# Designs tried in a protein design run: peptides against a protein of PDB entry 6TME. Part 238

Target 1, 324 residues: chain A of PDB entry 6TME
Amino acid sequence: NRLKRAYIALQAWKKAFYSDPFNTAANWVGPDVCSYKGVFCAPALDDPSVLVVAGIDLNHADIAGYLPPELGLLTDVALFHVNSNRFCGVIPKSLSKLTLMYEFDVSNNRFVGPFPTVALSWPSLKFLDIRYNDFEGKLPPEIFDKDLDAIFLNNNRFESTIPETIGKSTASVVTFAHNKFSGCIPKTIGQMKNLNEIVFIGNNLSGCLPNEIGSLNNVTVFDASSNGFVGSLPSTLSGLANVEQMDFSYNKFTGFVTDNICKLPKLSNFTFSYNFFNGEAQSCVPGSSQEKQFDDTSNCLQNRPNQKSAKECLPVVSRPVDCS
Target 2, 324 residues: chain A of PDB entry 6TME as posed
Amino acid sequence: NRLKRAYIALQAWKKAFYSDPFNTAANWVGPDVCSYKGVFCAPALDDPSVLVVAGIDLNHADIFGYLPPELGLLTDVALFHVNSNRFCGVIPKSLSKLTLMYEFDVSNNRFVGPFPTVALSWPSLKFLDIRYNDFEGKLPPEIFDKDLDAIFLNNNRFESTIPETIGKSTASVVTFAHNKFSGCIPKTIGQMKNLNEIVFIGNNLSGCLPNEIGSLNNVTVFDASSNGFVGSLPSTLSGLANVEQMDFSYNKFTGFVTDNICKLPKLSNFTFSYNFFNGEAQSCVPGSSQEKQFDDTSNCLQNRPNQKSAKECLPVVSRPVDCS

## One batch from the design tools (peptide; made by RFdiffusion4, then SolubleMPNN)

Design b2_p23_7_s3 (from b2_p23_7, 13 letters changed)
Fold by OpenDDE base, seed 3:
Structure b2_p23_7_s3 (fold): chain B 324 residues (1-324), chain A 23 residues (1-23)
Amino acid sequence: as target 1 above (324 residues)
Amino acid sequence: MKYPELPNLPPEKLLQEILEELK
């Protein structure tokens, strides 16, 4: 039966533990898997008279080990949360059998290898958190074809470009931060109809920002700091009617920071420090507003404190990148 | 264990909500 299969899976997993500092699996003994710490049972969706393992939560257990292929026997699991452990290796392909997977959180672990493509096989997946691991390689374009609410990819080793399929995403939150992504932000970004928060911090992204960013009417957080972006800020950014937090710091932007951006109605924090901007509107000056915070540090602005030297500015400012 | 996570619902409550959505 289903609980017997779950028993086999959970015992195999216990054997795959190298260290269990909090003795989380100490009670993982005997056939009554529903009594196991971190294991949650519920009536099966296809037969309410049958009890099945529907959820795993081992968050913050600091367990060292790996995920054995026998976990594929947990076919009724819809919730899998194992963040803040020390699990290593790869995500088993056998997890493709978990067709009810809804929330998958393996963040804050030591997983390696390519993107876990098994996540693409889950038809009901809504939440994917693989941040703070050592996943590497290309991001599969198909990830954005899925009807996900949130996609957390930050603090990994992903490389290559951001797929153009990003525009198909229905996610409200997407994080790319602290990876090795390169190239331009796809123009299709403006098609993300449900986007509230997007974070690109600390990658190797470059080129001009696409004008289509201005179509993101529901975005509240837009952070593109610590990249290699060039050119002027798109004038279409005036369309970000709901943006509250905006950060373009630590890039190679040039040109003038306009009133249309700094006067955005919901803007709370706007950081554009450590660039090569050569002018700003009065509305962008730090201290000009009590309700908004600005940082214009280390640009090429005249009559402002803490700016770059003329020697540093001249080579860049005199050769502006044309984004048109 | 590296960094803290955002708070969420207790697993039992969250699971119940998920199962309702899957019906």
Scores: peptide ipSAE 0.491, ipTM 0.868, DockQ to the pose 0.491
Fold by OpenDDE base, seed 5:
Structure b2_p23_7_s3 (fold): chain B 324 residues (1-324), chain A 23 residues (1-23)
Amino acid sequence: as target 1 above (324 residues)
Amino acid sequence: MKYPELPNLPPEKLLQEILEELK
């Protein structure tokens, strides 16, 4: 009996709660699991005459506890949303039995350990949100082989390089922000055919930006701020026909910011402050457009306010990195 | 700058849509 298995799983989970400040699981009593707060039942896909637990939604419950292995008994769950809690420990490998998993959101918790590789076992997974946790180690290259719509990895402890397999991703939104990623952005990034938003904020990324970024013609948000990028902005950025928000601030970029970038047709905000740019086109000057907002603060620009001193600029500007 | 927000509580309708896609 599927509901009996669900009962066992849910009771084991309730037992694994250390704190339930909103008494979310107060009604988790008795065999009628479909009446449990945050538990959603639906007809089974393989037998519509059978009612099964198809979804869990405990978002914003502030529950402290862990995920017990008995959750693997919830084999019919397609939606698992438990964000904004205080769950700790690791994601159980027993969740591999949840073969219908479609949306998995464990964001804003206290999960630890390596990337939850059990997520790679779910054949139908479309949405993965593990942001705002304490996951660590390298990102498995296989994550980008999945047919995901969204991948949220930001605000964790991931390290090492971004896998070259990123180009295989079909995701529209990918966040790497506020981790410990290092190395270069892979050249394969230009192959992300469905990409709308990508965020690299606050990592240890370095090197030159790959020219292939210019192939991301559907991207609306591109944020590479607060890294260690060097060299000039690729001329191919003129290909970002749909970019609205672009941020390269707090890097070590040099060279000239061109008209081809600042005149991008959909560009609304372009921040390139806190770099070592030594020139900009007139179209890049803050206040030059009513439709676009620019920030050129703290560069090496002549005749502009709030720039770096010659002492700070000269050592970097005089030895520009050649990205060719 | 616009960034993805944390998802809200999914409506029951969301689950229905997911299940339809899984068929």
Scores: peptide ipSAE 0.471, ipTM 0.859, DockQ to the pose 0.649
Fold by OpenDDE base, seed 4:
Structure b2_p23_7_s3 (fold): chain B 324 residues (1-324), chain A 23 residues (1-23)
Amino acid sequence: as target 1 above (324 residues)
Amino acid sequence: MKYPELPNLPPEKLLQEILEELK
């Protein structure tokens, strides 16, 4: 009996709670698991006459505890949302049995350990949110081989380089922000055919921006701020026909910010502050447009306020990095 | 700056949509 298995799983989970400040699991008593708060039942896909636990939503419950291996008994779960809790430990490998997993949100918890590779085993996974945890180590390249719509990795402890497989991703939204990723952005990034939003904020990324970024025609948000990028902005950025929000601030960019970038048709906000740009087109000047906002603060621009000193600029500007 | 947003649907409605996609 599937509901019996679910009962075992849910009772094991309740036992794994250290704190339930809102008494979310107070009604988790008895065999009628479909009445449990945060538990959602539906007819099984393989047999509509059978009722199964198909979803868990414990978002914002502030529950402290861990995920016990018995959760693997919830084999019919397609929706697992437990964000904004205080769950700790690792994601159980037993969750590999949840072959219908479609949306997995464990964001804003206290999970630790390596990337939860069990997520790679779910054939139907479309949404993965593991942000705001303490996951560490390398990002498995296989994550981008999945047919995911969204990948949220930000605010973790991931290290190493971004996999070259990123170009295979079908995701519309990908966040890498506030990790410890290093190296260059892969040139394969331009192959992300469905990409709308990508965020690299606050990593240890370096090198030149790949020209292939300009191939991201559907991107609306591109944020590469707070990294160690060098060189000039690629001229191919003129290809970002749909970009609305663009941020390159807090890097080590040099060169000239061109009209072709600042006059992008959908551009609303373009921040390139805290770099070493030594020139900008008139269209890039803050206040030059009523429809666009620019920030050129703390560069090496002439006749602009709040710029770096000549002493600070000269060593960098005089030795531009050749990205060719 | 705009950041990625998550859809905010009631769990039961979202689940229904998911199950339909899985069929």
Scores: peptide ipSAE 0.478, ipTM 0.861, DockQ to the pose 0.757
Fold by OpenDDE base, seed 2:
Structure b2_p23_7_s3 (fold): chain B 324 residues (1-324), chain A 23 residues (1-23)
Amino acid sequence: as target 1 above (324 residues)
Amino acid sequence: MKYPELPNLPPEKLLQEILEELK
């Protein structure tokens, strides 16, 4: 009996709660699991006459505890949303039995350990949110082989390089922000044909930006701020026909910021502050447009306010990195 | 600058949509 298995799983989970400040699981009593707060039942896909637990939503419940292996008994769950809690430990490998998993959101918790590779076992997964946790180690390349709509990885402890497989991703949104990623952005990034938003903020990424970024025709948000990028901005950025928000601040970029970038048709905000740019087109000057906002603060620009000193600029500007 | 947001559908409605996609 599927509901009996669900009962076992949910009671094991309730037992794994250390704190339930909103008494979310107060009604988790008895065999009628479909009446449990945050538990959602539906007719089974394989047999509409059978009622099964198809979804869990415990978002914002502030529950402290862990995920017990018995959760693997929830084999009919397609939606698992438990964000904004205080769950700790690791994601159980027993969740591999949840073959209908479609949306998995464990964001804003206290999970630790390596990337939860069990997520790779779910054939129908479309949404993965593991942001605001303490996951660590390498990002498995296989994550980008999956047909995901969104991949949220930000605010974790991931290290190493971004996999070359990123170009295979069909995701519209990908976040890497506030991790410990290093190395270059893969050239394969330009193959992300469905990409709308990508965020690299606050990592240890370096090298030149790949020219292939300009192939991201659908991107509306591109944020590479607070990294160690060097060289000039690729001229191919003129291809970002739909970019609205672009941020390259707090890097080590040099060279000239061109009209082709600042006149992008959908551009509303372009921040390139805290770099070592030594020139900008008139179209890039803050206040030059009412429709576009620019920030050129703390560069090596002439005749602009709030720039770096010659002493700070000279060592970097005189030794530009050749990205060719 | 805008950042990605989580879906805002009620769980019941979202689940219904998901199950339809899984059929």
Scores: peptide ipSAE 0.477, ipTM 0.863, DockQ to the pose 0.851

Design b2_p23_7_s4 (from b2_p23_7, 13 letters changed)
Fold by OpenDDE base, seed 3:
Structure b2_p23_7_s4 (fold): chain B 324 residues (1-324), chain A 23 residues (1-23)
Amino acid sequence: as target 1 above (324 residues)
Amino acid sequence: MEYPELPNLPPEELLKKILEELK
């Protein structure tokens, strides 16, 4: 029966633990898997008279080990939360059998290898959190074809470009921060109809920001700091009617920071420090507003404190990148 | 490393909601 299969899976997993500092699996003994700490049972969707393992939550258990292939026997699991552990290795392909997977959180572990493509096989997946691991390689374009609510990829080793399929995403929150992504932000970004928060912090992204960013009417957080972006800020950013937090710091932007950006109606924090901007509107000056916070530090602005030297500015400002 | 946690429901309650969505 299903609980017997779950027993086999959970016992195999216990054997795959190298360290269990909090003795989380101490009660993982005997056939009554529904009594196991971190294991949650519910009536099966296809037969309410049958009890099945429907959820795993081992968050913050500091367990060292790996995920054995026998976990594929947990075919009724819809919730899998194992963040803040020390699990290593790869995500088993056998998890493709978990067709009810809805929330998958393996964040803050020591997983390695390529993107776990098994996540693409889950038809009902809504939440994917793989942040704070050592996943590497290319991001599969198909990830954005899925009807996900949130995609957390930050603090990994992903490389290559951001797929153009990003525009197909229905996610409200997407994080790319602290990876090795390169190239331009795809123009298709403006097609993300449900986007509220997007974070690109600390990558190798470059080129001009696409004008299509201005189509993101529902975005509240837009952070592109610590990259290699060039050119002027798109004038279309005036379309970000709901943006509250905006950060373009630590890039190579040039040109003038306009009133249309700094006067955005919901803007609370706008950081554009550590660039090569050579002018700003009065509305962008730090201290000009009580309700908005600005940081213009380390640019090429005249009559402002803490700016770059003329020697540093001249080579860049005199050769502006044309984004048109 | 800084790990910002997302607010979530207790596992039992969250699971209940998930299962309702899967029906």
Scores: peptide ipSAE 0.522, ipTM 0.875, DockQ to the pose 0.622
Fold by OpenDDE base, seed 5:
Structure b2_p23_7_s4 (fold): chain B 324 residues (1-324), chain A 23 residues (1-23)
Amino acid sequence: as target 1 above (324 residues)
Amino acid sequence: MEYPELPNLPPEELLKKILEELK
């Protein structure tokens, strides 16, 4: 009996709660699991005459506890949303039995350990949100082989390089922000055919931006701020026909910011402050457009306010990195 | 920069959509 298995799983989970401030699980009593707060039942896909637990939503419950292995008994769950809690420990490998998993959101918790590789076992997974946790180590290359719509990895402890398999991703939104990623952005990034938003904020990424970024013609948000990128902005960025928000601030970029970038047709905000740019086109000057907002603060630009001193600029500008 | 937000559909409605896509 599927509901009996669900009962066992949910009762085991209730026992794994250390704190339930809002008494969310107060009604988790008895065999009628479909009446449990945060538990949603639906007809089974393989047999519509059978009612099964198909969804869990405990978002914003502030529950402290862990995920016990008995959760693997919830084999019919397609939606698992438990964000904004205080769950700790690791994601149980027993969740591999949840073969219908479609949306997995464990964001804003206290999960630890390596990337939850159990997520790679779910054949139908479309949405993965593990942001605002304490996951660590390298990102498995296989994550980008999944047919995901969105991948949220920001605000964790991931390290090492971004896998070259990123180009295989079909995701529209990918966040790497506020981790410890290092190395270069892979050249394969240009192959992300469905990409709308990508965020690299606040990592240890370095090197030159790959020219292939210019192939991301559907991207609306591109944020590479607060890293260690060097060299000039690729001329191929003129290919970002749909970019609206672009941020390269707080890097070590040099060279000239060109008209081809600042005149991008959909560009609304372009921030390139806190770099070592030594020139900009007139179209890049803040206030030059009513439709676009620019920030050129703290560069090496002549005749502009709030720029770096010659002492700070000269050592970097005089030895520009050649990205060719 | 503002991060993308998750869809804020009621769980029942979202689940219904998911299950239809899984068929």
Scores: peptide ipSAE 0.529, ipTM 0.881, DockQ to the pose 0.862
Fold by OpenDDE base, seed 4:
Structure b2_p23_7_s4 (fold): chain B 324 residues (1-324), chain A 23 residues (1-23)
Amino acid sequence: as target 1 above (324 residues)
Amino acid sequence: MEYPELPNLPPEELLKKILEELK
């Protein structure tokens, strides 16, 4: 019965293919769905005597098409990986029936529309990858209420602010890069207890960095480059005991880059180029360490190469933003 | 800047792990 439903779903999906350049679905014929390329069966969790479709992996198949609503019949699927295809349209709401969904990867496709709220309905979801699509609109705050391990949102068309609920996230990796997010980074960010990597690259974020960033003790990668952040770097950044990669380049930061930041014990790369910093500690100077790499290019630093002109610096440096 | 790469397990092995977690 379950395999029959799977057959219906998979045949509907095959019909929804516009192009299958590698003939991935060529063997998608007949009732034996477990033999289908990219389809993986396993004993059902509720009845080990029943074989069900538990996984789909069509990564890198370059398939053009859409996801038909009949995919909702794949109720036993826990793994759904279809990255690097040319699927278009929206994620069907019928996928809400896939209550075992654990990893959902639709990255590098041509999906459009708002955030796929169906992902919020999956109680067991741990991995959500929707990057490199054309999703748009607001990010639902409920996404961070879920017990996710990883959230990849980068390279989409998301707008509005980052939800305050971000602090509730249990994810170790979160990417916001290359969207249209605006506003400030929420102060609640410091509450992300499992965070290892967070990337804000290439958005319209602004304001001061919250001091609470310094509470992210387990962060290894922090990239806030290519935004509109202002003010000084928080002194609390000295608390990032495990940060290895840190990038604040291409912002509007001012002030002094302190020794406490540049001497972070695990810091390997620290890029703060293309800002308006008017001073740096000796430990921040590129070449000062063999173990650390720094980039201070295009700031307002004295006696350093490739800095902004006094004419460009003076208007900004003389009017520092008070983040207090 | 280089970011850590996520582990890439074969689908069968990954699925096995997932199903164990769902039990």
Scores: peptide ipSAE 0.548, ipTM 0.879, DockQ to the pose 0.652
Fold by OpenDDE base, seed 2:
Structure b2_p23_7_s4 (fold): chain B 324 residues (1-324), chain A 23 residues (1-23)
Amino acid sequence: as target 1 above (324 residues)
Amino acid sequence: MEYPELPNLPPEELLKKILEELK
């Protein structure tokens, strides 16, 4: 009996709660699991006459505890949303039995350990949110082989390089922000044909930006701020026909910020502050447009306010990195 | 810059949508 298995799983989970400040699981009593707060039942896909637990939503419950292996008994769950809690430990490998998993949101918790590779075992997964945790180690390349709509990885402890497989991703949104990623952005990034938003904020990424970024025709948000990028901005950025928000601030970029970038048709905000740019087109000057906002603060620009001193600029500007 | 927000659908409605996609 599927509901009996669900009962076992949910009671094991309740037992794994250390704190339930809103008494979310107070009604988790008895065999009628479909009446449990945050538990959602539906007719089984394989047999509509059978009622099964198809979804869990415990978002914002502030529950402290862990995920016990018995959760693997919830084999009919397609929606698992437990964000904004205080769950700790690791994601159980027993969740591999949840073959219908479609949306998995464990964001804003206290999970630790390596990337939860069990997520790779779910054939129907479309949404993965593991942001605001303490996951660490390498990002498995296989994550981008999956047909995901969104991948949220930000605010974790991931290290190493971004996999070359990123170009295979069909995701519209990918966040890498506030991790410990290093190395270059893969050239394969330009192959992300469905990408709308990508965020690299606050990592240890370096090298030149790949020219292939300009192939991201659908991107509306591109943020590479607070990294160690060097060289000039690729001229191919003129291809970002739909970019609205672009941020390259707090890097080590040099060279000239061109009209082709600042006149992008959908551009609303372009921040390139805190770099070592030594020139900008008139179209890039803050206040030059009512429709576009620019920030050129703390560069090596002439005749602009709030720029770096010659002493700060000279060592960098005189030794530009050749990205060719 | 703000991170993307999750869709704000009631769980029941979202689940219904998901299950239809899984068929």
Scores: peptide ipSAE 0.548, ipTM 0.890, DockQ to the pose 0.883

